# Peptides against a protein of PDB entry 1IK9, part 109

Target 1, 211 residues: chain A of PDB entry 1IK9
Amino acid sequence: MERKISRIHLVSEPSITHFLQVSWEKTLESGFVITLTDGHSAWTGTVSESEISQEADDMAMEKGKYVGELRKALLSGAGPADVYTFNFSKESCYFFFEKNLKDVSFRLGSFNLEKVENPAEVIRELICYCLDTIAENQAKNEHLQKENERLLRDWNDVQGRFEKCVSAKEALETDLYKRFILVLNEKKTKIRSLHNKLLNAAQEREKDIKQ
Target 2, 207 residues: chain A of PDB entry 1IK9 as posed
Amino acid sequence: MERKISRIHLVSEPSITHFLQVSWEKTLESGFVITLTDGHSAWTGTVSESEISQEADDMAMEKGKYVGELRKALLSADVYTFNFSKESAYFFFEKNLKDVSFRLGSFNLEKVENPAEVIRELIAYALDTIAENQAKNEHLQKENERLLRDWNDVQGRFEKAVSAKEALETDLYKRFILVLNEKKTKIRSLHNKLLNAAQEREKDIKQ
Target 3, 195 residues: chain B of PDB entry 1IK9 as posed
Amino acid sequence: MERKISRIHLVSEPSITHFLQVSWEKTLESGFVITLTDGHSAWTGTVSESEISQEADDMAMEKGKYVGELRKALLSVYTFNFSKESAYFFFEKNLKDVSFRLGSFNLEKVENPAEVIRELIAYALDTIAENQAKNEHLQKENERLLRDWNDVQGRFEKAVSAKEALETDLYKRFILVLNEKKTKIRSLHNKLLNA

## One batch from the design tools (peptide; made by RFdiffusion4, then SolubleMPNN)

Design b2_p16_6_s1 (from b2_p16_6, 8 letters changed)
Fold by OpenDDE base, seed 1:
Structure b2_p16_6_s1 (fold): chain B 211 residues (1-211), chain C 211 residues (1-211), chain A 16 residues (1-16)
Amino acid sequence: as target 1 above (211 residues)
Amino acid sequence: as target 1 above (211 residues)
Amino acid sequence: SEEIKKFEEEIEKLLK
């Protein structure tokens, strides 16, 4: 079961924050349980897959698009742009919500809720879920932070090894060229010395032929 | 202001989860506001720095150690070992908590609470704080996850560059040695050829002298 | 003859 709790403002009670809990299995399209609370009273309703399909049909909206709007309305709360307006009558227990566009507001959905006999249980369970979610998210955050610190250390270590490898490659190339030049110069000097000895021997032979 | 909400069980109502909110400025030692709720009623009390000091003195406990125990009791909730027992009388509004050791239980602290006239406001604000904390922790977790993915990519990139640098160093060394051997062998061949020419010139001169 | 042989040995050592 998945759950989302959102803070909403009701048109009838704009000064009192209400909480909209939506609970579903796998997908919102398969139906959901909606719970509304003001921190004193609670109201719950079950919305079936058939009711979702009927509301989509009545709106002449494609079901996937309708479910997409339901997800935005019911799970995101009143977004910062008041794109969704929530209405609830405590007398009729009728909950409905509208999508507000520039020139047109239209009803997106409506649900009959029932007043919960023991709202304190629903409120306690809602707070428990929030505390459990906080604890889980804190544990994930601490884990991700430790992993981030590990990855940063590992990155610095391999970067330092890479820089040392670049420097070692340049040093090796320079050393090998220096050694090569030294040995080449030694061999060139020997070749020059041998050529001078050959020239001298040829000149002495030419002197011996001229007595 | 810092805040912690914990789930606790009261000895008087062990079947009903209660919520213990503690709010403080910078340090618990400077005093705190304690709020207890069962999701229907709420009770609040202010604990001053002087009361904390007095409780520590009455216990003959060092203040830093006492505050350390307060932090464990009030901010960690009932730890999994039931090390802290919470008691509350709804009639007297007297809250006290005990530390349970193997052979000795002792009262760690006691506070007079006052019943909140509008508990729904306190409960709504508590739920709002939980939802805000969830949203903040989710945003932090998403940020840390993206950063971890970045750091992992950056690590893989530099590791791949490092491995290429190692391989390039070995290839460079091998290529330079091969080129060096080729040039050395060419110079050695020239030296041998020049020596053979010198030997032939010397032998011809020795023939001309015998002649 | 001996100088030539020494020279050959030095070359061989340098060729070694």
Scores: peptide ipSAE 0.017, ipTM 0.827, DockQ to the pose 0.055; fails the geometry check
Fold by OpenDDE base, seed 2:
Structure b2_p16_6_s1 (fold): chain B 211 residues (1-211), chain C 211 residues (1-211), chain A 16 residues (1-16)
Amino acid sequence: as target 1 above (211 residues)
Amino acid sequence: as target 1 above (211 residues)
Amino acid sequence: SEEIKKFEEEIEKLLK
């Protein structure tokens, strides 16, 4: 089961923060349980897949688009743009919400809720879910932080090895050239010496022919 | 202001999850506000730095150790070891908690609470804090996840450059040696040729003398 | 690459 709790303000009670819980299996499209609370009273209703389909048809909206709007309204909280307004009558237990566009507001959905007999149990369970979610998110944060620290160490190690490899390549090239020049110079000196010996031998032979 | 909410079970009401909120400035040692709720009623009390100091003295415990025990009892929740038991009288508004050691349980602290007149406001504020904490932790998780993905890319880039550097170093060494061997062999051939010419010239001169 | 070329040129000058 998936669950989302959002903070909302009802048009009828704008000074009292309400909490809207939506609970569903896999997808919101398959139906959901909606719970509203003011921290004292609670109201719950069930919305079936057939009701969602019917509401999409009544709106002449494609079902996936309609479910996408439900998800924005009911799961995202009142985003900073006040795009959604929420209405509830405690007397009729009728909950409805509207999407506010620039020039047109329209009813996006409506639900009949029932007053919960034991609201404290619903509120306690809601707080438990919040605390469990905090604990899960903290554990995930600690894991991600440790993984970041590991990745940073691994990066520093490879970076340091890379810099050493670059320097070692340059040093190798320089050392090989120096050694090669030394050996070449030795061979050149030997060639010059042998050439001079040949020239001297030829000059001596030419002297011996001239007696 | 720092705040921690924990789930606790009272000895008097073991079937009803209670929530213990502790709120403080910088350190628990400077005093704190404690709030207990069952999701219907709430009770609040203030504990001063002087009361914490007095309780530590009455227990003959070092203050830092005592505050450390308070932190474990009041902020960590009932950890899996049930090391702490919580007691509350709704009639007297007296809250106390005990540390359970193997052979000895002792009272760690006690607080006089007052029943909150508007518990729904306290509960709403508590739920708001939970939702705000969830949102903060989610934003932190998303940030850490993106940073992990960045660090992994950066690591892969440096690793790939490092592997290329290693291969380039080995290729450079091999290429330089091949080129050097070619040049050295040419010089060796020239030296051998010059030596043979010198030997032939010496042999011809020795023939001319025997002639 | 450029250092290798310079070295090749120095070697050729040395062979001459």
Scores: peptide ipSAE 0.020, ipTM 0.833, DockQ to the pose 0.153; fails the geometry check
Fold by OpenDDE base, seed 5:
Structure b2_p16_6_s1 (fold): chain B 211 residues (1-211), chain C 211 residues (1-211), chain A 16 residues (1-16)
Amino acid sequence: as target 1 above (211 residues)
Amino acid sequence: as target 1 above (211 residues)
Amino acid sequence: SEEIKKFEEEIEKLLK
C-alpha cells in the first residue's frame, strides 16, 4: 500500500488547514481510500476503479489523463500554483475539487465521505506515518551523505594518482630522450674518430707510395 | 526554535500511542515547552532553565549530565531499548518519566501540564511540522542523490583517464626503447664496419712494406 | 621496472 498526505485549504474554511490522506495499491487507477481531517474530526471514503472509470467517461476524458489529473490534485498537496480548489461540506460529507485554469474552472472529481467514529485513531496513525516517513528519509539522507563523502574521497584519490601518472609520463619521456641523446652522441663521436683514423691511414699510405 | 516530536507509550495507556513534542531555543538547558497529545486532547507545559537546574540539584546530578539524560528521554522517542518509562495522569495533568536500569528504576523528571482548550490547532500545527519536515528531507534527499550521481560520473571519468594514462605510459616506454635499440644497432653496425676498414687498411700497408 | 632494468642492462652490454 502506498500513501500520501497533503495539506489543503477548503473554500468553506480557508483559515483552517485540513489534511488529505490518499492510500492506494500500486496505482491510483485501481482505486483509493481518501481521508480528510481537520485535527479533530475525520472523514473517509473509498473510490473504486469503476468509479474512476465512470468519472473519466462522464468528463469525456481519457482514463490515463484523468488519473494523471487526480494524482496532481490529490497527491501534490496545495501546490504553489493554487491550480486546485477543494470543497467539503461537513453536513452532507460531500467532497469535491476543481481545476482552475485562466478563465475556466471545472470540477475534476467528487466523493461522498463518511464521518469516522474514532477520529483520534486516524489522526494518531497519520502522525505515526509522518514520523516513520521522517525516520526513513533521515536514514536515507545519512546513507547518501556517507556515500557522497566516500565518492569524494575516491575521486580525490584517483585524481591525485592521475596527476602523478601524467607527470611520471612526461618525466619518463624527458629522461629517456636525455639518455638516448647522450648514448647517441657517444656513438657519433666514436664514428667520427674512426673516420679520422681511416683518413690518416689513407694519407700515410699515399706518402709511402710516393720513394 | 528547534522542535522534536516523539512517539511514546504511557504506562496507564499502553495500547494508545501518544506524541511528545518538545520545543526549545538553541539548547534544551535554556528551558523548553513540552506538549503531549493522544490525537484528541493535548496538554502543554513550560519548563524553565531554573526548574532544570533545580531538578538536577535535587537528583544530585551534574547539570550537563542531567540535560543529556533529558535529551535522551524526551527527544529520542521510544528508543528500541525501552530505557525510559512515561507516566501521565489526565486527571492531575502530572507527567513524569523514569529511567529503567537492570535492577533500578529512578524518576528522571516531572512536569505539570495544562490541558489545551483547542487541541485541534495543536494537532494541525504538529502535522504541518511533520509535513514540512518530510518535504525538507525529501528535497535534501534529491539534492544528495544528484550530487551522488555527479560524483560517480566524475569518478568514472577520471578513473578512465587514469587507466588511459597508465597504458599510454607503458606504450610510450616500449616505443621509445624499440626506437632507441634500432638507432643504437645502426650506429654499432657503422662502428664495426669502420673498424673492419681500418684493419684491412693496416693489413694492406704491411703487405706493401714487405714487398 | 624489471623490463626497464633488463633493457638498461642490455643497453649497458650494448654500450663495451
Scores: peptide ipSAE 0.018, ipTM 0.833, DockQ to the pose 0.132; fails the geometry check
Fold by OpenDDE base, seed 3:
Structure b2_p16_6_s1 (fold): chain B 211 residues (1-211), chain C 211 residues (1-211), chain A 16 residues (1-16)
Amino acid sequence: as target 1 above (211 residues)
Amino acid sequence: as target 1 above (211 residues)
Amino acid sequence: SEEIKKFEEEIEKLLK
């Protein structure tokens, strides 16, 4: 079960914040329970999947688009754009909401609600849900923070190893070349020495031919 | 200003959850405002720094230790250990709480509260604070999640570079040795050739002397 | 590793 609580303003009572709770299973399309409260009274209604389908048909709106509008109206709260207007009569228990466009306002949906006999119980449950959500979100935040600190440490460790590997590669190349030059120079010296011995032997033979 | 809302159970009404709101500036020691509600009625009181100091003195408890106990009692809610017991009389508006130890229960503190004239306003504000806290915590969670994903990508990138650097170091060593062996073998062959020329020259000289 | 070790030994024998 999913739940969302939003602040709304009623056209009839613009001076007091109301709370709109919506609860549903997996998708809003499958139906939902709506609860309205002012912190003193509460009203609840159930909206079925068939009612949602019927309202979409009555509006001549594609169901997925209609459910998308329901989600924006009922789950987002009064976003700063005043795109959705909420109306409720405490007398009739009739709740309806409108979408306000530049040139057109139209009813998006309506619900018959029932006044809750014990609003304090509904309000307590709503506050409990808020406190549970806060606790869950805090625990998640603490977990994510610790994980981020771990990942940062691990990144710094591998970065330092990488830099050491680069330096060690350069040092290896330099060392190998130095060692090779030493050995190569020794071989060059031996080659030079052997050439000089050959030259001396040739000069001695020329002397022996000249008696 | 800091605020904490906790669920508590009153000894007089163990069947209904009450909510204890505490608000303070920086530290609980500097004083706080306490609000109790059952979702229908609300009661509020103010506790000054002087009252906290006086209560610590009356208990013969070091102030920092006393404030530490206040924080556990008032800000943690009824943790699972039932270490703190809350009492409230709706008639006297007297709130007191006890610490229960194995062999001793003692009063930790007490407050005179006043019944709020408009409890719905206090309840609405409490719900608003919960909703704001949820929104802030959600935004923080989304930020931390994105940062976590970034750090993981950055770790994987540098890890991959490190592994490539290790492999490149090994490949460099192998390549340099192979090249050096080739050049050294060329020099060894040249040395052998020069030795053979010296040996032949010596043999020719021995023939010329016998001749 | 054995070729490297033989090469090191040959280098050491050549440096001696």
Scores: peptide ipSAE 0.017, ipTM 0.832, DockQ to the pose 0.102

Design b2_p16_6_s3 (from b2_p16_6, 5 letters changed)
Fold by OpenDDE base, seed 3:
Structure b2_p16_6_s3 (fold): chain B 211 residues (1-211), chain C 211 residues (1-211), chain A 16 residues (1-16)
Amino acid sequence: as target 1 above (211 residues)
Amino acid sequence: as target 1 above (211 residues)
Amino acid sequence: MEEIEEFEKEIEELLA
């Protein structure tokens, strides 16, 4: 079960924050339970999938679009204030809400609610849900923070190893070239020595021919 | 201002979840406001720094230790259930709590509360605070999640560069050795050729002398 | 011949 609690302002009581709780299974389209409270009284109603379908049809709106509008109105909390207007009559227990466009307001939906006999129980459950959600979110925050710190350490470790690898590669290249130059110079010296021996042998032969 | 809301159970009403709100500035030691509600009625009191000091003295407890016990009792929520016992008389508005040890219970503190005239306003404010805290925690969770994903990408990028650096170092070593062997073999061939020329020159000189 | 063999050995030792 999913649940969302939102702050709303009723047109009839604009100075009193009301709380709108919506509870549903998997999708809002499958139906939901709506609860309204002012912190003293509570009202609850059930909206079925068939009612949602009927309201979409009555509005000549595609069902997915209609559900999208319901989701924005009922679950977004105090979104950008002036888009959705909420109305509730405590006498009739009739709840309805409108979407305000530039030049036109239209009724998006309406529900008959029932006054809860024990509003304190509903309010306590609502507060409990909030506290549970706070605890869950806090635990998730602590977990994510620890993960961030771990990932940052792991990154620093790999970065340091990478820098060492780069330096080691450069050092290796330099060392190999130095060793190579030494060996090449020895070979070059030996080649020069052998050439000098050949020149001397040729000069000695020229002396032996000249007797 | 810091605030904590906790669920508590009163000894007199063990089946009804109560909510204990504590609000303070910087430290609990400086004093706090306590609010109790059952979702219908609310009671509030102020506890001063002087009262906290006096209660610590009355208990013959070091103030820091006493404040530590207050923090555990009043801010931990439904911690391990059986350590702290809460009592409240709706008639006297007297709130007190006990710490239960194996063989002894002792009174940790007591407060005179006042019944709130408009409990709905206090309850609404409490729910608002919960909703604000949920929103803040959710925003923090989303931020931390995005940071985790970024750090993981950054780690993967550096790890990939590190692996390439290792491979490039090995390849460099292998290539340099191959080149070195080629040049050395050329030099060796030249040395052998020069030695053969010296041997031939010596043999020709020996023929000329026998001639 | 001996000088070439000695030189080959020195190269092997430098490459080892």
Scores: peptide ipSAE 0.016, ipTM 0.836, DockQ to the pose 0.104; fails the geometry check
Fold by OpenDDE base, seed 2:
Structure b2_p16_6_s3 (fold): chain B 211 residues (1-211), chain C 211 residues (1-211), chain A 16 residues (1-16)
Amino acid sequence: as target 1 above (211 residues)
Amino acid sequence: as target 1 above (211 residues)
Amino acid sequence: MEEIEEFEKEIEELLA
């Protein structure tokens, strides 16, 4: 089961933070359970896939788009833009919410809820879910942090090896050239010496012919 | 203000999950506010630094060690080892907890709590804190995930450059040696040719003298 | 490649 809890403010009780829990299996489209609480009382309703489909049809909206709007309204809570307005009557247990556009507000959905007989149990379970989610997220954070530290070490190691490789390539090139020049110069000197000996021998032979 | 919420089970009500909130400034040693709730009622108490010091003295325990034990008991909740037992009387509002060692249980601390008049407000505030903590942890997780992905890309880039550098060094060495050998062999051939010319010239001169 | 070509040129100049 997937679950999301969000803070909402009811139009009728704007000073009292309420909590909207939505629970579903795999996808919100297949239906969901909605729970509303003020920290003292709780109200629950079940919304079927058929009801979601009917609401989409009544709105003349494509089902996937409608479910996308439901997800934004019910799972995100009142996002920073107050795009959604929530209404609830404790007397009728009728919950409805509106999407506020620039010039038009329209009802996005409505649910008949039932008052929970043991609200404390629902509240405890909600707090338990929050604490479990905190623990899971903390464990994930610790894992990601350790992995970041590992990746940074591994990067620094490879970077250091790369810099050494660059320096070693430059040093190798310089050393090889120096050694090559030494050997080449030795051979050039030997060639010059041999040419001079040939020239001297030719000059001596020309002198011996001229007696 | 720092805060921690944990699940606890009371000896008197083991089937009902309770929530223990501890709130403090900077360090637990400087005092804290403790809040207990069952999701319907709430009880709060304030523990001063002087009370903590007195409890440490009464236990003949070093204050830092005592605070360390308080932190484990009150902030970790009943960890997986059930090392701590929590007791609360709703009639007397007396809360105490014990540390269970192999052969001995001892009272680690006790607090007089007061029943909160508006428990729903305390519960709502507790849920708000949980939801804020979830949001903060999610933002941290998303940040760490993006950083991990960046670090992995950066590592792969440097690793690829390093491998290319290694290959380039080996190729450079091989190429330089091949070129050097070609030049050296040319000079060796020239030296041999000049030596042969010198030998021939010497042989011709020896013939001319015998002639 | 450029470094190799420069080196070839230096070798040729040294041979010259």
Scores: peptide ipSAE 0.014, ipTM 0.838, DockQ to the pose 0.165; fails the geometry check
Fold by OpenDDE base, seed 1:
Structure b2_p16_6_s3 (fold): chain B 211 residues (1-211), chain C 211 residues (1-211), chain A 16 residues (1-16)
Amino acid sequence: as target 1 above (211 residues)
Amino acid sequence: as target 1 above (211 residues)
Amino acid sequence: MEEIEEFEKEIEELLA
């Protein structure tokens, strides 16, 4: 079961933060349980897949698009732009919400809720869920932080090895060239020496022929 | 201001989860506000630095050690080992908690609370704090996850460059040695050729003298 | 010849 709790403001009680909990299985389209609370009273309603389908049809909206709007309205909270307006009558237990566009507001959905007899239990459960979520998210944060620290160490280690490899490659190239030049010069000197010996031998032979 | 909310079980109402909120500035030792709620009623009390000092003195405990125990009791919730037992009288508004050791339980602290006139406001604020904390922790999780993904990419990139550098070093060494051997062999062949010419010239001169 | 052989050996030792 998935759950989302959002802060909302009711048109009838704009100064009192209400909490809208939506709980569903797998997809919001398959139906959900809506719970509204002001921290003293609670109201709940079950919205079936058939009701969602009927609301989409009544709006002449494609079901997937309608569910997409429901998700934005019910799970995002009152976004900073007051794109969704929430209305609830504590007398009729009728909950409805509107999407506000520039020039038009339209009802996006409506649900009949029921007053919960023991709101304290619903509120406690809601707080428990929040505390569990905080604990889980904190544990995940600590894990991700430790992983970041590990990855950063591993990156620094490989970076240091890479820089050493670059330097070692340059040093190897320099050393091999120095050795090569030394050897080449020795062999060039030996070749020059042998050529001079050949020239001298030829000159001596020419002297011996000339007596 | 720092805040911690914990689930606790009261000895008087073990089946009803209570929530213990502690709020403080900088350090718990400087005093704190304690709030207890059952999701319907709320009770609050302010604990001063002087009261904490007095409780430590009454226990004949070093203040830092006492504050350390307070932190464990009030901020950790009922740890899985029931190391702390919480007691509250709704009639007297007296809250006290005990540390359970193997053979001894002792009172760790006690506070007079006051019943909040508007518990719904306290509960709403508590839920708001939980929702804000969830949102902040989620944003941090998303950030840390993106950083992990970045660091992992950066690690893979450097690792790949390092492996290429190692291979390039080995290839360079092999190429330089091949070139060196080729040049050396050419010079050796030239030296051998020059030596043979010298030997032939010497033999011809010896023939001319005998002649 | 000996110098070339010594040099070959030095190169082989450098190659080893």
Scores: peptide ipSAE 0.015, ipTM 0.838, DockQ to the pose 0.147; fails the geometry check
Fold by OpenDDE base, seed 5:
Structure b2_p16_6_s3 (fold): chain B 211 residues (1-211), chain C 211 residues (1-211), chain A 16 residues (1-16)
Amino acid sequence: as target 1 above (211 residues)
Amino acid sequence: as target 1 above (211 residues)
Amino acid sequence: MEEIEEFEKEIEELLA
């Protein structure tokens, strides 16, 4: 089961933060349980897949698009853009919400809720879920932080090895060329010396024939 | 102001999860505000630095050690080891907690609380704090995840460059040696050829003199 | 380091 808790403000009670809990299995499309609380009272309702389909049809909206709008409205809370307006009557237990566009507002969905007899239990469970989520997120943060530190070390290590390899390559090339030039010059000098000896021997032989 | 919320179980009400909120400025030693709630009622008390000092003295415990025990008890909740036991009387509004050791339990601290007139506001604020903490932790998780992905890419990139550098160094060394050997052998052959020509010239000269 | 020493030795043997 997946769950999301969001803060909302009701048009009828704009000064009191309400909390909207939505819980579902696998997908929101399969239906969900909605719980509303003001920290004192709680109201719960179940929305079936068939009701979601019917609401989509009534809106003449494609089901996937409708579910997408439900997800934004019910799981994001009142996003900073006040794109969604929430209404609830404590008397009728009727909950509905609207999407506000530039020039038009339209009802996105409506649900009948039931007042919970033991709201304290619902509130405690909600707080427990929040605390569990905090603990899980903290554990994930600590894990990710340790991984970041490991990856940074590993990067520095291989970067240092790479720089050493570059320097070693350049040094090797330079050294090999220097050694090669030295040996080549030695052999060239020996060749020149031998050629000069041959020229001298030929000149001496020509002198000996001329007596 | 720092805040921590923890789940606790009261000895008197072991079936009902309670929530212990502690809030403080900079250090717990400077005093703190404690709030207890069962999701329906709430109780709050202020603990001063002087009270903390007095409780440490009454326990014959060094203040820093005492504050350390307070921190463990009040900020960790009932840790898995049930090392701390919490007691609260709704009638007297007296809260106290004990540390359980192997053979001994001792009272660690006690506080008088006051029943909050509007517990719903306290509960809403507590839930708001939890939701804000979740959002902050999620944002941190997303940031750390993106950094991990970046660091992993950067590591792979430099690792690939390093491997290419190693291979290029080996290839360069091998190529330079091959070229060097070829040129050296050519020069050695030329030296041998010139020596043979000198030997032949000397032999011919010796024949011409005998003749 | 060892590879450089081996390479130096091969050069010396070739020079020899």
Scores: peptide ipSAE 0.013, ipTM 0.837, DockQ to the pose 0.142; fails the geometry check

